# Peptides against a protein of PDB entry 6B9H: the designs that were tried, part 50

Target 1, 151 residues: chain A of PDB entry 6B9H
Amino acid sequence: AELCESLLTWIQTFNVDAPCQTVEDLTNGVVMAQVLQKIDPAYFDENWLNRIKTEVGDNWRLKISNLKKILKGILDYNHEILGQQINDFTLPDVNLIGEHSDAAELGRMLQLILGCAVNCEQKQEYIQAIMMMEESVQHVVMTAIQELMSK

## One batch from the design tools (peptide; aimed at target 1 M131)

Design b2_p30_7_s2 (made by RFdiffusion4, then SolubleMPNN; from b2_p30_7, 19 letters changed)
Fold by OpenDDE base, seed 4:
Structure b2_p30_7_s2 (fold): chain B 151 residues (1-151), chain A 30 residues (1-30)
Amino acid sequence: as target 1 above (151 residues)
Amino acid sequence: SLLEALRREEERRRQELLEEFQKLLDEIYS
């Protein structure tokens, strides 16, 4: 999906330790967890990150377990820290991500992470970083942000 | 020329996007 590809490009700007070159690289949740820690290290601290298993391989059950923890973290963050700024979002199906590497559902999950970035303490810096990306990517990301901020 | 028109369109699109981002920022900080 176009959304997933554009957000993958955006995710790569975080320069996390885990491999993040392909959609498959994101399906175990490790990259997403590391990105969330960069977005808000006080909330997504080392203790939280350590709950995400890093040696998952192709075990889709472990992938889903990680993804459920990450999704819960995002939802809790939106409620506890962001003050419900992400509105009327569609929850990603983490089962499809973990078991089938579904790009559309992965895109929805990355969109939620995008919502965290544009509402966090460093929100302006993340928006500015997006403004410096390639135009086609900017368009997709901006549309995704607008969708999240719509009431 | 066509090339010039395409460059103008690209610049217009970029400016439009920047305005949208600024509007978003204003909304976030309002």
Scores: peptide ipSAE 0.044, ipTM 0.553, DockQ to the pose 0.524
OpenDDE base, seeds 1, 2, 3, 5: peptide ipSAE 0.024, 0.036, 0.029, 0.039; ipTM 0.528, 0.533, 0.531, 0.540

Design b2_p30_7_s3 (made by RFdiffusion4, then SolubleMPNN; from b2_p30_7, 16 letters changed)
Fold by OpenDDE base, seed 1:
Structure b2_p30_7_s3 (fold): chain B 151 residues (1-151), chain A 30 residues (1-30)
Amino acid sequence: as target 1 above (151 residues)
Amino acid sequence: SELEKKLEEELKRRQERLKEFQEQLEKIYS
């Protein structure tokens, strides 16, 4: 999916420790958890990160477990820290991500992380980084932001 | 030089994109 492809490119700008070159690399949630910690290390602290299992392999049940924890973290962050800046949305199906590496659902998950970045304390820095992205990727990212922030 | 002209044109294009992006973001946060 175009959304997933562009947001994968965006995720790669964080230079996390976990591999993040393919859609499959993101399905265990480890990259996403590390990105969230970079976005707000006070909220997504070491205690939170330690709840995400890093040695998952191809176990789709463990992937789904991680993804559910990450999704909950994002939703709690939106409520507790961001002040509900992300509007009502259709939740990504983490079962399809974990079991089938569904790119469309993964795109929706990454879109929520994008929402965290553009509303966090350092939102201006992340916005500037997005402004510097290639035109085609920037367009998709901007559209994704508009969808999240529309009232 | 031709290289300088090409660079200047690319910088202008990028500046235009940044301006448009900033305007859209301002609308989102308004």
Scores: peptide ipSAE 0.092, ipTM 0.612, DockQ to the pose 0.810
OpenDDE base, seeds 2, 3, 4, 5: peptide ipSAE 0.077, 0.056, 0.072, 0.064; ipTM 0.601, 0.583, 0.599, 0.593

Design b2_p30_7_s4 (made by RFdiffusion4, then SolubleMPNN; from b2_p30_7, 16 letters changed)
Fold by OpenDDE base, seed 1:
Structure b2_p30_7_s4 (fold): chain B 151 residues (1-151), chain A 30 residues (1-30)
Amino acid sequence: as target 1 above (151 residues)
Amino acid sequence: MEEELERLEEEKRRKELRERFLKALEEIYS
């Protein structure tokens, strides 16, 4: 999916420790959790991050468990910190992500993380970083932000 | 040649629109 591919490129700019080269690399949630910690380490602190199991392998049940925790974290962050700036969104199906590596649903998940980045305390930095991205990727990211803002 | 020029103009237009949007977004969140 175009959304997932572009947001994967965006995710890669965070330079997290976990492998993040493919869609499959993101399905266990470890990269996403590490990205969220970079976005707001005060909220997504070590205690929160430690709830995400890092040695998952191909266990889709563990992947889904991690993804559910991450999704909950995003939703709680949106409510408690962002003041519900992300509204009327379609929840990603984490079951499809964990079991089938569904790129479309993963794209929706990454879009929520994008929403966190452009609304967090350091939103200015993340917006500026997006402005420096390659134009084709930037277009997709821009559209994703517009979708979030229009809701 | 004319078609290529039109393509380049359109690409430039889209790039400028993206830039203006992102700048506006930056201003909104500043």
Scores: peptide ipSAE 0.112, ipTM 0.624, DockQ to the pose 0.168
OpenDDE base, seeds 2, 3, 4, 5: peptide ipSAE 0.100, 0.082, 0.110, 0.105; ipTM 0.609, 0.609, 0.617, 0.608; seed 2 fails the geometry check

Design b2_p30_8 (made by RFdiffusion4)
Pose (drawn by RFdiffusion4):
Structure b2_p30_8 (pose): chain A 151 residues (1-151), chain P 30 residues (1-30)
Amino acid sequence: as target 1 above (151 residues)
Amino acid sequence: MTEFFENAKKHSSDFVSDEVKDFFEDLLKS
């Protein structure tokens, strides 16, 4: 905890098309998919993004379907591009995200996305950008990175 | 990336602790 909201501020720095003002705005997976495309457009390309349904509304089943695709993409990216540098022992429970808008599980998903950003080809720029954010957010990001980089 | 940096700056503060600064400097060297 104190992970989800700090990482929401970080997500907001991407300025993706989909709304990203609330925890609920993140529960359908569209913002997360758009952020992943910004992190690595060569991997999270248009063909990949097309699999993420937009206009989900309150359909939690579709939220879960989208979130499973997102998590599948993150895990594949970790394996195929990042050499397993992101710790994936505890997977976020995407069913709880969809069924209950569980912010803690959402925080874990956002932590995996942060892991992608700080290990991708543009990790220098993403780290430099974090260094410009509010100290309270940087401290939470620091803790999140320590966890996700440890073995 | 320019827009990303501008958006990150919108969330800035006048203070950052030594621990946090050292961590991110070390992260850039890694």

Design b2_p30_8_s1 (made by RFdiffusion4, then SolubleMPNN; from b2_p30_8, 14 letters changed)
Fold by OpenDDE base, seed 2:
Structure b2_p30_8_s1 (fold): chain B 151 residues (1-151), chain A 30 residues (1-30)
Amino acid sequence: as target 1 above (151 residues)
Amino acid sequence: MEEIFENARKYSSSYISEETRKFFEQLLEE
């Protein structure tokens, strides 16, 4: 999926410790959790991050468990910190991500993280960083943001 | 954040459409 491909490229700019080269690398949620911590370390603090299991291997049940925690974190962040700036009516299916590495659903998860980045305290810096990326990526990101915040 | 900027530059392009540029510029002003 174009959305997932572009947002994977965007996620790679965070340079987190966990591998993040492929769609499969993101399915355990570890990369996403580390990215969220970078976005807002006060909210996604060490205590929150420690709830995400890092040694899941190919265990799709553990992947789904992590992904559910991450999704909840994103939704709570949107409600508690961002003031409902993003539309969460269309939520990703974390079961499809964890069990089948569904790129389309993963794209939607990354889209929610994008929503956090462009609305967080450091949103200006994240937006400026996006503006330095490849046009094709910027265009997809633009569309993704528009979809998230359209009412 | 500086690290993010450095990594973002690895994927930079010499061309950005006016539509896209204006979108993010407007987003920065919100």
Scores: peptide ipSAE 0.509, ipTM 0.851, DockQ to the pose 0.980
OpenDDE base, seeds 1, 3, 4, 5: peptide ipSAE 0.500, 0.497, 0.506, 0.501; ipTM 0.845, 0.844, 0.849, 0.844

Design b2_p30_8_s2 (made by RFdiffusion4, then SolubleMPNN; from b2_p30_8, 14 letters changed)
Fold by OpenDDE base, seed 1:
Structure b2_p30_8_s2 (fold): chain B 151 residues (1-151), chain A 30 residues (1-30)
Amino acid sequence: as target 1 above (151 residues)
Amino acid sequence: FEEIFENARKYSSSYTSQEVRDFFLSLLEQ
């Protein structure tokens, strides 16, 4: 999926500790949790991060459990901190991500994280970083942001 | 909606570099 591939490239700029080279690397939620902590460490603090299980392996049930916590965190962050600036009408199917590594649904999850980055307190730094990426990636990211913020 | 993003990459040249920059600059000013 093109959205997922472009946003995977974007996620890699965060240089988190967990492996993040492939779509499957993201399906356990660990990378996404570490990225969210970088975006807002006061909200996604150590206590929150510690609820995400590491050493998941190929256990798709544990992946889904993590992904549900991630999605809840994103939605709560949008409600409590960002003032519901993004459109949450169509949510990613975390079951398809965890069980089948569905790239399209993973792309939608990463899109929600993108929404957090471009609306957070340090949004200026993240937006400027996006502006330094390849223009083809910038175009996909621009489209993704437009969809999130469109009403 | 994946088709929208596939088209965005395929037809990336349909937007000028300045139009892309202007979009992100508008986000910075909000």
Scores: peptide ipSAE 0.570, ipTM 0.883, DockQ to the pose 0.204
OpenDDE base, seeds 2, 3, 4, 5: peptide ipSAE 0.570, 0.568, 0.568, 0.569; ipTM 0.884, 0.883, 0.882, 0.883

Design b2_p30_8_s3 (made by RFdiffusion4, then SolubleMPNN; from b2_p30_8, 16 letters changed)
Fold by OpenDDE base, seed 1:
Structure b2_p30_8_s3 (fold): chain B 151 residues (1-151), chain A 30 residues (1-30)
Amino acid sequence: as target 1 above (151 residues)
Amino acid sequence: MEEIMENARKYGSSYTSQETLDFFQQLLQE
Protein backbone atom coordinates (compact mmCIF):
# COMPACT_ATOMS: atom_id res chain seq x y z
CA ALA B 1 0.00 0.00 0.00
CA GLU B 2 1.15 3.53 -0.79
CA LEU B 3 0.44 4.62 2.78
CA CYS B 4 2.67 1.94 4.27
CA GLU B 5 5.48 2.55 1.77
CA SER B 6 5.57 6.29 2.38
CA LEU B 7 5.36 5.95 6.15
CA LEU B 8 8.09 3.31 6.11
CA THR B 9 10.33 5.89 4.44
CA TRP B 10 9.33 8.36 7.13
CA ILE B 11 10.04 5.83 9.91
CA GLN B 12 13.53 5.27 8.48
CA THR B 13 14.41 8.92 9.17
CA PHE B 14 14.37 8.14 12.91
CA ASN B 15 17.43 5.89 12.51
CA VAL B 16 16.48 3.53 15.33
CA ASP B 17 18.67 0.60 16.39
CA ALA B 18 16.34 -2.12 15.12
CA PRO B 19 16.31 -3.05 11.41
CA CYS B 20 13.61 -1.13 9.52
CA GLN B 21 14.12 -1.74 5.80
CA THR B 22 11.05 -3.86 5.03
CA VAL B 23 7.43 -4.23 6.06
CA GLU B 24 8.37 -7.50 7.75
CA ASP B 25 10.93 -5.67 9.90
CA LEU B 26 8.14 -3.62 11.46
CA THR B 27 5.72 -6.45 12.24
CA ASN B 28 7.20 -7.28 15.66
CA GLY B 29 6.67 -3.71 16.89
CA VAL B 30 10.25 -3.15 18.08
CA VAL B 31 10.98 -0.39 15.55
CA MET B 32 7.67 1.28 16.32
CA ALA B 33 8.37 1.20 20.06
CA GLN B 34 11.81 2.75 19.56
CA VAL B 35 10.32 5.45 17.34
CA LEU B 36 7.70 6.28 19.96
CA GLN B 37 10.44 6.63 22.57
CA LYS B 38 12.20 9.15 20.33
CA ILE B 39 8.94 11.06 19.87
CA ASP B 40 8.33 11.38 23.62
CA PRO B 41 10.97 9.79 25.86
CA ALA B 42 9.30 11.11 29.01
CA TYR B 43 6.11 9.17 28.32
CA PHE B 44 7.48 6.23 26.36
CA ASP B 45 10.32 5.83 28.84
CA GLU B 46 12.72 2.98 29.41
CA ASN B 47 10.26 1.19 31.68
CA TRP B 48 7.64 1.25 28.93
CA LEU B 49 10.10 0.15 26.26
CA ASN B 50 11.29 -2.75 28.41
CA ARG B 51 7.80 -4.26 28.22
CA ILE B 52 8.28 -4.84 24.48
CA LYS B 53 9.91 -8.19 23.75
CA THR B 54 12.88 -7.77 21.41
CA GLU B 55 13.68 -11.42 20.67
CA VAL B 56 10.50 -12.35 18.82
CA GLY B 57 11.70 -14.01 15.62
CA ASP B 58 8.81 -15.34 13.54
CA ASN B 59 6.54 -15.97 16.51
CA TRP B 60 3.37 -14.20 15.40
CA ARG B 61 1.80 -14.57 18.84
CA LEU B 62 4.63 -12.58 20.39
CA LYS B 63 4.39 -10.04 17.57
CA ILE B 64 0.70 -9.54 18.28
CA SER B 65 1.41 -9.21 22.00
CA ASN B 66 3.95 -6.45 21.31
CA LEU B 67 1.65 -4.71 18.84
CA LYS B 68 -1.23 -4.72 21.32
CA LYS B 69 0.99 -3.05 23.93
CA ILE B 70 2.14 -0.45 21.42
CA LEU B 71 -1.40 0.29 20.26
CA LYS B 72 -2.49 0.68 23.87
CA GLY B 73 0.43 3.01 24.48
CA ILE B 74 -0.52 5.17 21.51
CA LEU B 75 -4.15 5.37 22.57
CA ASP B 76 -3.21 6.19 26.17
CA TYR B 77 -0.75 8.82 24.94
CA ASN B 78 -3.47 10.37 22.80
CA HIS B 79 -5.82 10.51 25.78
CA GLU B 80 -3.40 11.53 28.52
CA ILE B 81 -0.95 13.80 26.69
CA LEU B 82 -2.25 14.87 23.27
CA GLY B 83 -5.79 15.73 24.35
CA GLN B 84 -7.42 13.24 21.97
CA GLN B 85 -6.58 15.13 18.78
CA ILE B 86 -6.42 12.02 16.61
CA ASN B 87 -9.36 9.94 15.42
CA ASP B 88 -9.21 6.32 16.54
CA PHE B 89 -12.57 5.13 15.23
CA THR B 90 -10.83 2.82 12.77
CA LEU B 91 -8.00 1.07 14.59
CA PRO B 92 -5.45 -1.16 12.89
CA ASP B 93 -5.95 -4.91 13.12
CA VAL B 94 -2.80 -5.97 14.94
CA ASN B 95 -3.66 -9.63 14.41
CA LEU B 96 -3.35 -9.20 10.65
CA ILE B 97 -0.06 -7.34 11.09
CA GLY B 98 1.48 -9.94 13.38
CA GLU B 99 0.24 -13.08 11.68
CA HIS B 100 0.15 -12.03 8.02
CA SER B 101 2.37 -8.93 7.75
CA ASP B 102 -0.62 -7.05 6.34
CA ALA B 103 0.81 -3.87 4.81
CA ALA B 104 -2.49 -2.00 4.79
CA GLU B 105 -3.06 -2.53 8.51
CA LEU B 106 0.60 -1.76 9.23
CA GLY B 107 0.10 1.50 7.37
CA ARG B 108 -2.74 2.33 9.73
CA MET B 109 -0.50 1.60 12.70
CA LEU B 110 2.26 3.86 11.36
CA GLN B 111 -0.39 6.50 10.70
CA LEU B 112 -1.20 6.56 14.41
CA ILE B 113 2.49 7.05 15.18
CA LEU B 114 2.52 9.89 12.67
CA GLY B 115 -0.35 11.39 14.64
CA CYS B 116 1.78 11.28 17.77
CA ALA B 117 4.70 13.00 16.05
CA VAL B 118 2.69 15.88 14.60
CA ASN B 119 0.95 16.54 17.93
CA CYS B 120 3.80 16.03 20.42
CA GLU B 121 5.88 18.69 22.15
CA GLN B 122 8.39 18.67 19.28
CA LYS B 123 5.72 18.62 16.57
CA GLN B 124 7.16 21.69 14.86
CA GLU B 125 10.47 19.96 14.22
CA TYR B 126 8.79 16.80 12.95
CA ILE B 127 6.59 18.78 10.58
CA GLN B 128 9.61 20.69 9.30
CA ALA B 129 11.44 17.42 8.71
CA ILE B 130 8.50 16.07 6.70
CA MET B 131 8.57 19.23 4.59
CA MET B 132 12.11 18.34 3.52
CA MET B 133 11.11 14.92 2.17
CA GLU B 134 10.15 13.93 -1.39
CA GLU B 135 6.92 15.53 -2.62
CA SER B 136 5.21 12.19 -3.20
CA VAL B 137 5.90 11.18 0.40
CA GLN B 138 4.79 14.58 1.68
CA HIS B 139 1.50 14.23 -0.17
CA VAL B 140 0.74 10.82 1.32
CA VAL B 141 1.68 12.08 4.79
CA MET B 142 -0.60 15.09 4.31
CA THR B 143 -3.60 12.94 3.43
CA ALA B 144 -2.82 10.62 6.34
CA ILE B 145 -2.78 13.54 8.79
CA GLN B 146 -6.00 14.91 7.34
CA GLU B 147 -7.70 11.56 7.86
CA LEU B 148 -6.47 11.31 11.46
CA MET B 149 -7.69 14.75 12.44
CA SER B 150 -10.99 14.71 10.57
CA LYS B 151 -14.19 14.76 12.62
CA MET A 1 16.00 15.88 16.25
CA GLU A 2 18.83 17.15 14.09
CA GLU A 3 19.54 13.59 13.04
CA ILE A 4 15.94 13.09 11.95
CA MET A 5 15.98 16.30 9.94
CA GLU A 6 19.27 15.38 8.29
CA ASN A 7 17.94 11.95 7.36
CA ALA A 8 14.75 13.50 6.01
CA ARG A 9 16.80 15.82 3.82
CA LYS A 10 18.40 12.79 2.18
CA TYR A 11 15.00 11.92 0.73
CA GLY A 12 14.13 15.49 -0.19
CA SER A 13 13.25 17.07 -3.50
CA SER A 14 13.80 20.60 -4.77
CA TYR A 15 10.10 21.21 -5.29
CA THR A 16 6.80 20.70 -3.52
CA SER A 17 3.25 21.44 -4.65
CA GLN A 18 1.65 24.63 -3.40
CA GLU A 19 -1.22 22.62 -1.93
CA THR A 20 1.13 20.50 0.16
CA LEU A 21 3.18 23.52 1.19
CA ASP A 22 0.07 25.39 2.30
CA PHE A 23 -1.12 22.42 4.33
CA PHE A 24 2.07 22.04 6.34
CA GLN A 25 2.44 25.79 6.80
CA GLN A 26 -1.06 25.85 8.25
CA LEU A 27 -0.28 22.84 10.42
CA LEU A 28 2.79 24.63 11.81
CA GLN A 29 0.56 27.47 12.97
CA GLU A 30 -1.66 25.23 15.10
Scores: peptide ipSAE 0.475, ipTM 0.835, DockQ to the pose 0.966
OpenDDE base, seeds 2, 3, 4, 5: peptide ipSAE 0.474, 0.475, 0.474, 0.474; ipTM 0.834, 0.835, 0.834, 0.835

Design b2_p30_8_s4 (made by RFdiffusion4, then SolubleMPNN; from b2_p30_8, 14 letters changed)
Fold by OpenDDE base, seed 1:
Formats: C-alpha cells, structure tokens, sequence
Structure b2_p30_8_s4 (fold): chain B 151 residues (1-151), chain A 30 residues (1-30)
C-alpha cells in the first residue's frame, strides 16, 4: 500500500531503538509507541511506554493488545491535547495488523501518528522535516493530512 | 528534533512539487 510505504519511510526518520525496516517490524506496535514518545514525551511518558510489551515475537494476540493500547493513546491524545483536530471516523483495524500484517490498516495507524506529529506542540519541526523528504513521500503525506483534518 | 531533521535528509530530494510545497508552507502558518 502506497500510504503504508510512504509513512514507513517517514517513521524511519525518527530513528527509534526498535527494528523499523519492514511492515512486519511495525506490527507489534513497539516502534509506533517509541515514535509517539518522541512526538510528545510529556504525554506518552515512560509509564505509558512501559505498558507496551516489547518481547512479543510472533504472538499476534500480544501484538493486537499492544496496538489497541497505542490506538487508545492516539485517540486520547487527540481528545485531551490536540483538541480533536483529527477525524477519527475511520479507525484502523488493529486485528488485521496484528494477525495478518495488513499494510493498508497499518497505513491508517501510521496516518494517525502523522496527525499527532503535525498537530503537536513541536509540529513546526515535524512539518519542516517532511518538507525535506522525497516529493513522492510528501505527496502521500499531504493527502494523508488532508484526509485527517477534513470535516 | 535535530535527529529527526538529520534522518529526514537521508530521504531528501532536490525537487519537490509546487503543490506540496505550498501545502506545507500553509500548514506551517497555522
């Protein structure tokens, strides 16, 4: 999926500790949780991050558990911090991500994280970073942001 | 954010479309 591929590239710019090279690497939620902590460490603090299990392996049930926590965190962040600027009408199916590594649904999850980045307190820096990326990635990101902020 | 900018440069291009540039410039103003 084009959305997932472009946003995976974007996610890689965060240089988190967890492996972050493939779609499969993201299915356990660890990378996403670490990225969210970088976006807003005051909200996604160490206590929050510690609720995400890091030794998941191929256990899709544990993956889904992590992903559910992450999705909840994103939604709560949008409500409590961002003032509900993101359209939450279409949510990713974390079951498909955890059990089947569904790239399309993963793309939707990464899109929500993108929404956090471009609306957070340090959004200027994240937007400027996106502006330095390859045009093809920028175009997908632009479309993704437009979808998120449309009312 | 120094780290993020540094890593973003790894995926940079010498060309960006005008439409995307204008979009993000506008987004920066908000």
Amino acid sequence: as target 1 above (151 residues)
Amino acid sequence: FEEILKNAKKYSSSYTSEETKKFFEQLLKE
Scores: peptide ipSAE 0.544, ipTM 0.858, DockQ to the pose 0.966
OpenDDE base, seeds 2, 3, 4, 5: peptide ipSAE 0.532, 0.538, 0.530, 0.531; ipTM 0.853, 0.854, 0.850, 0.851

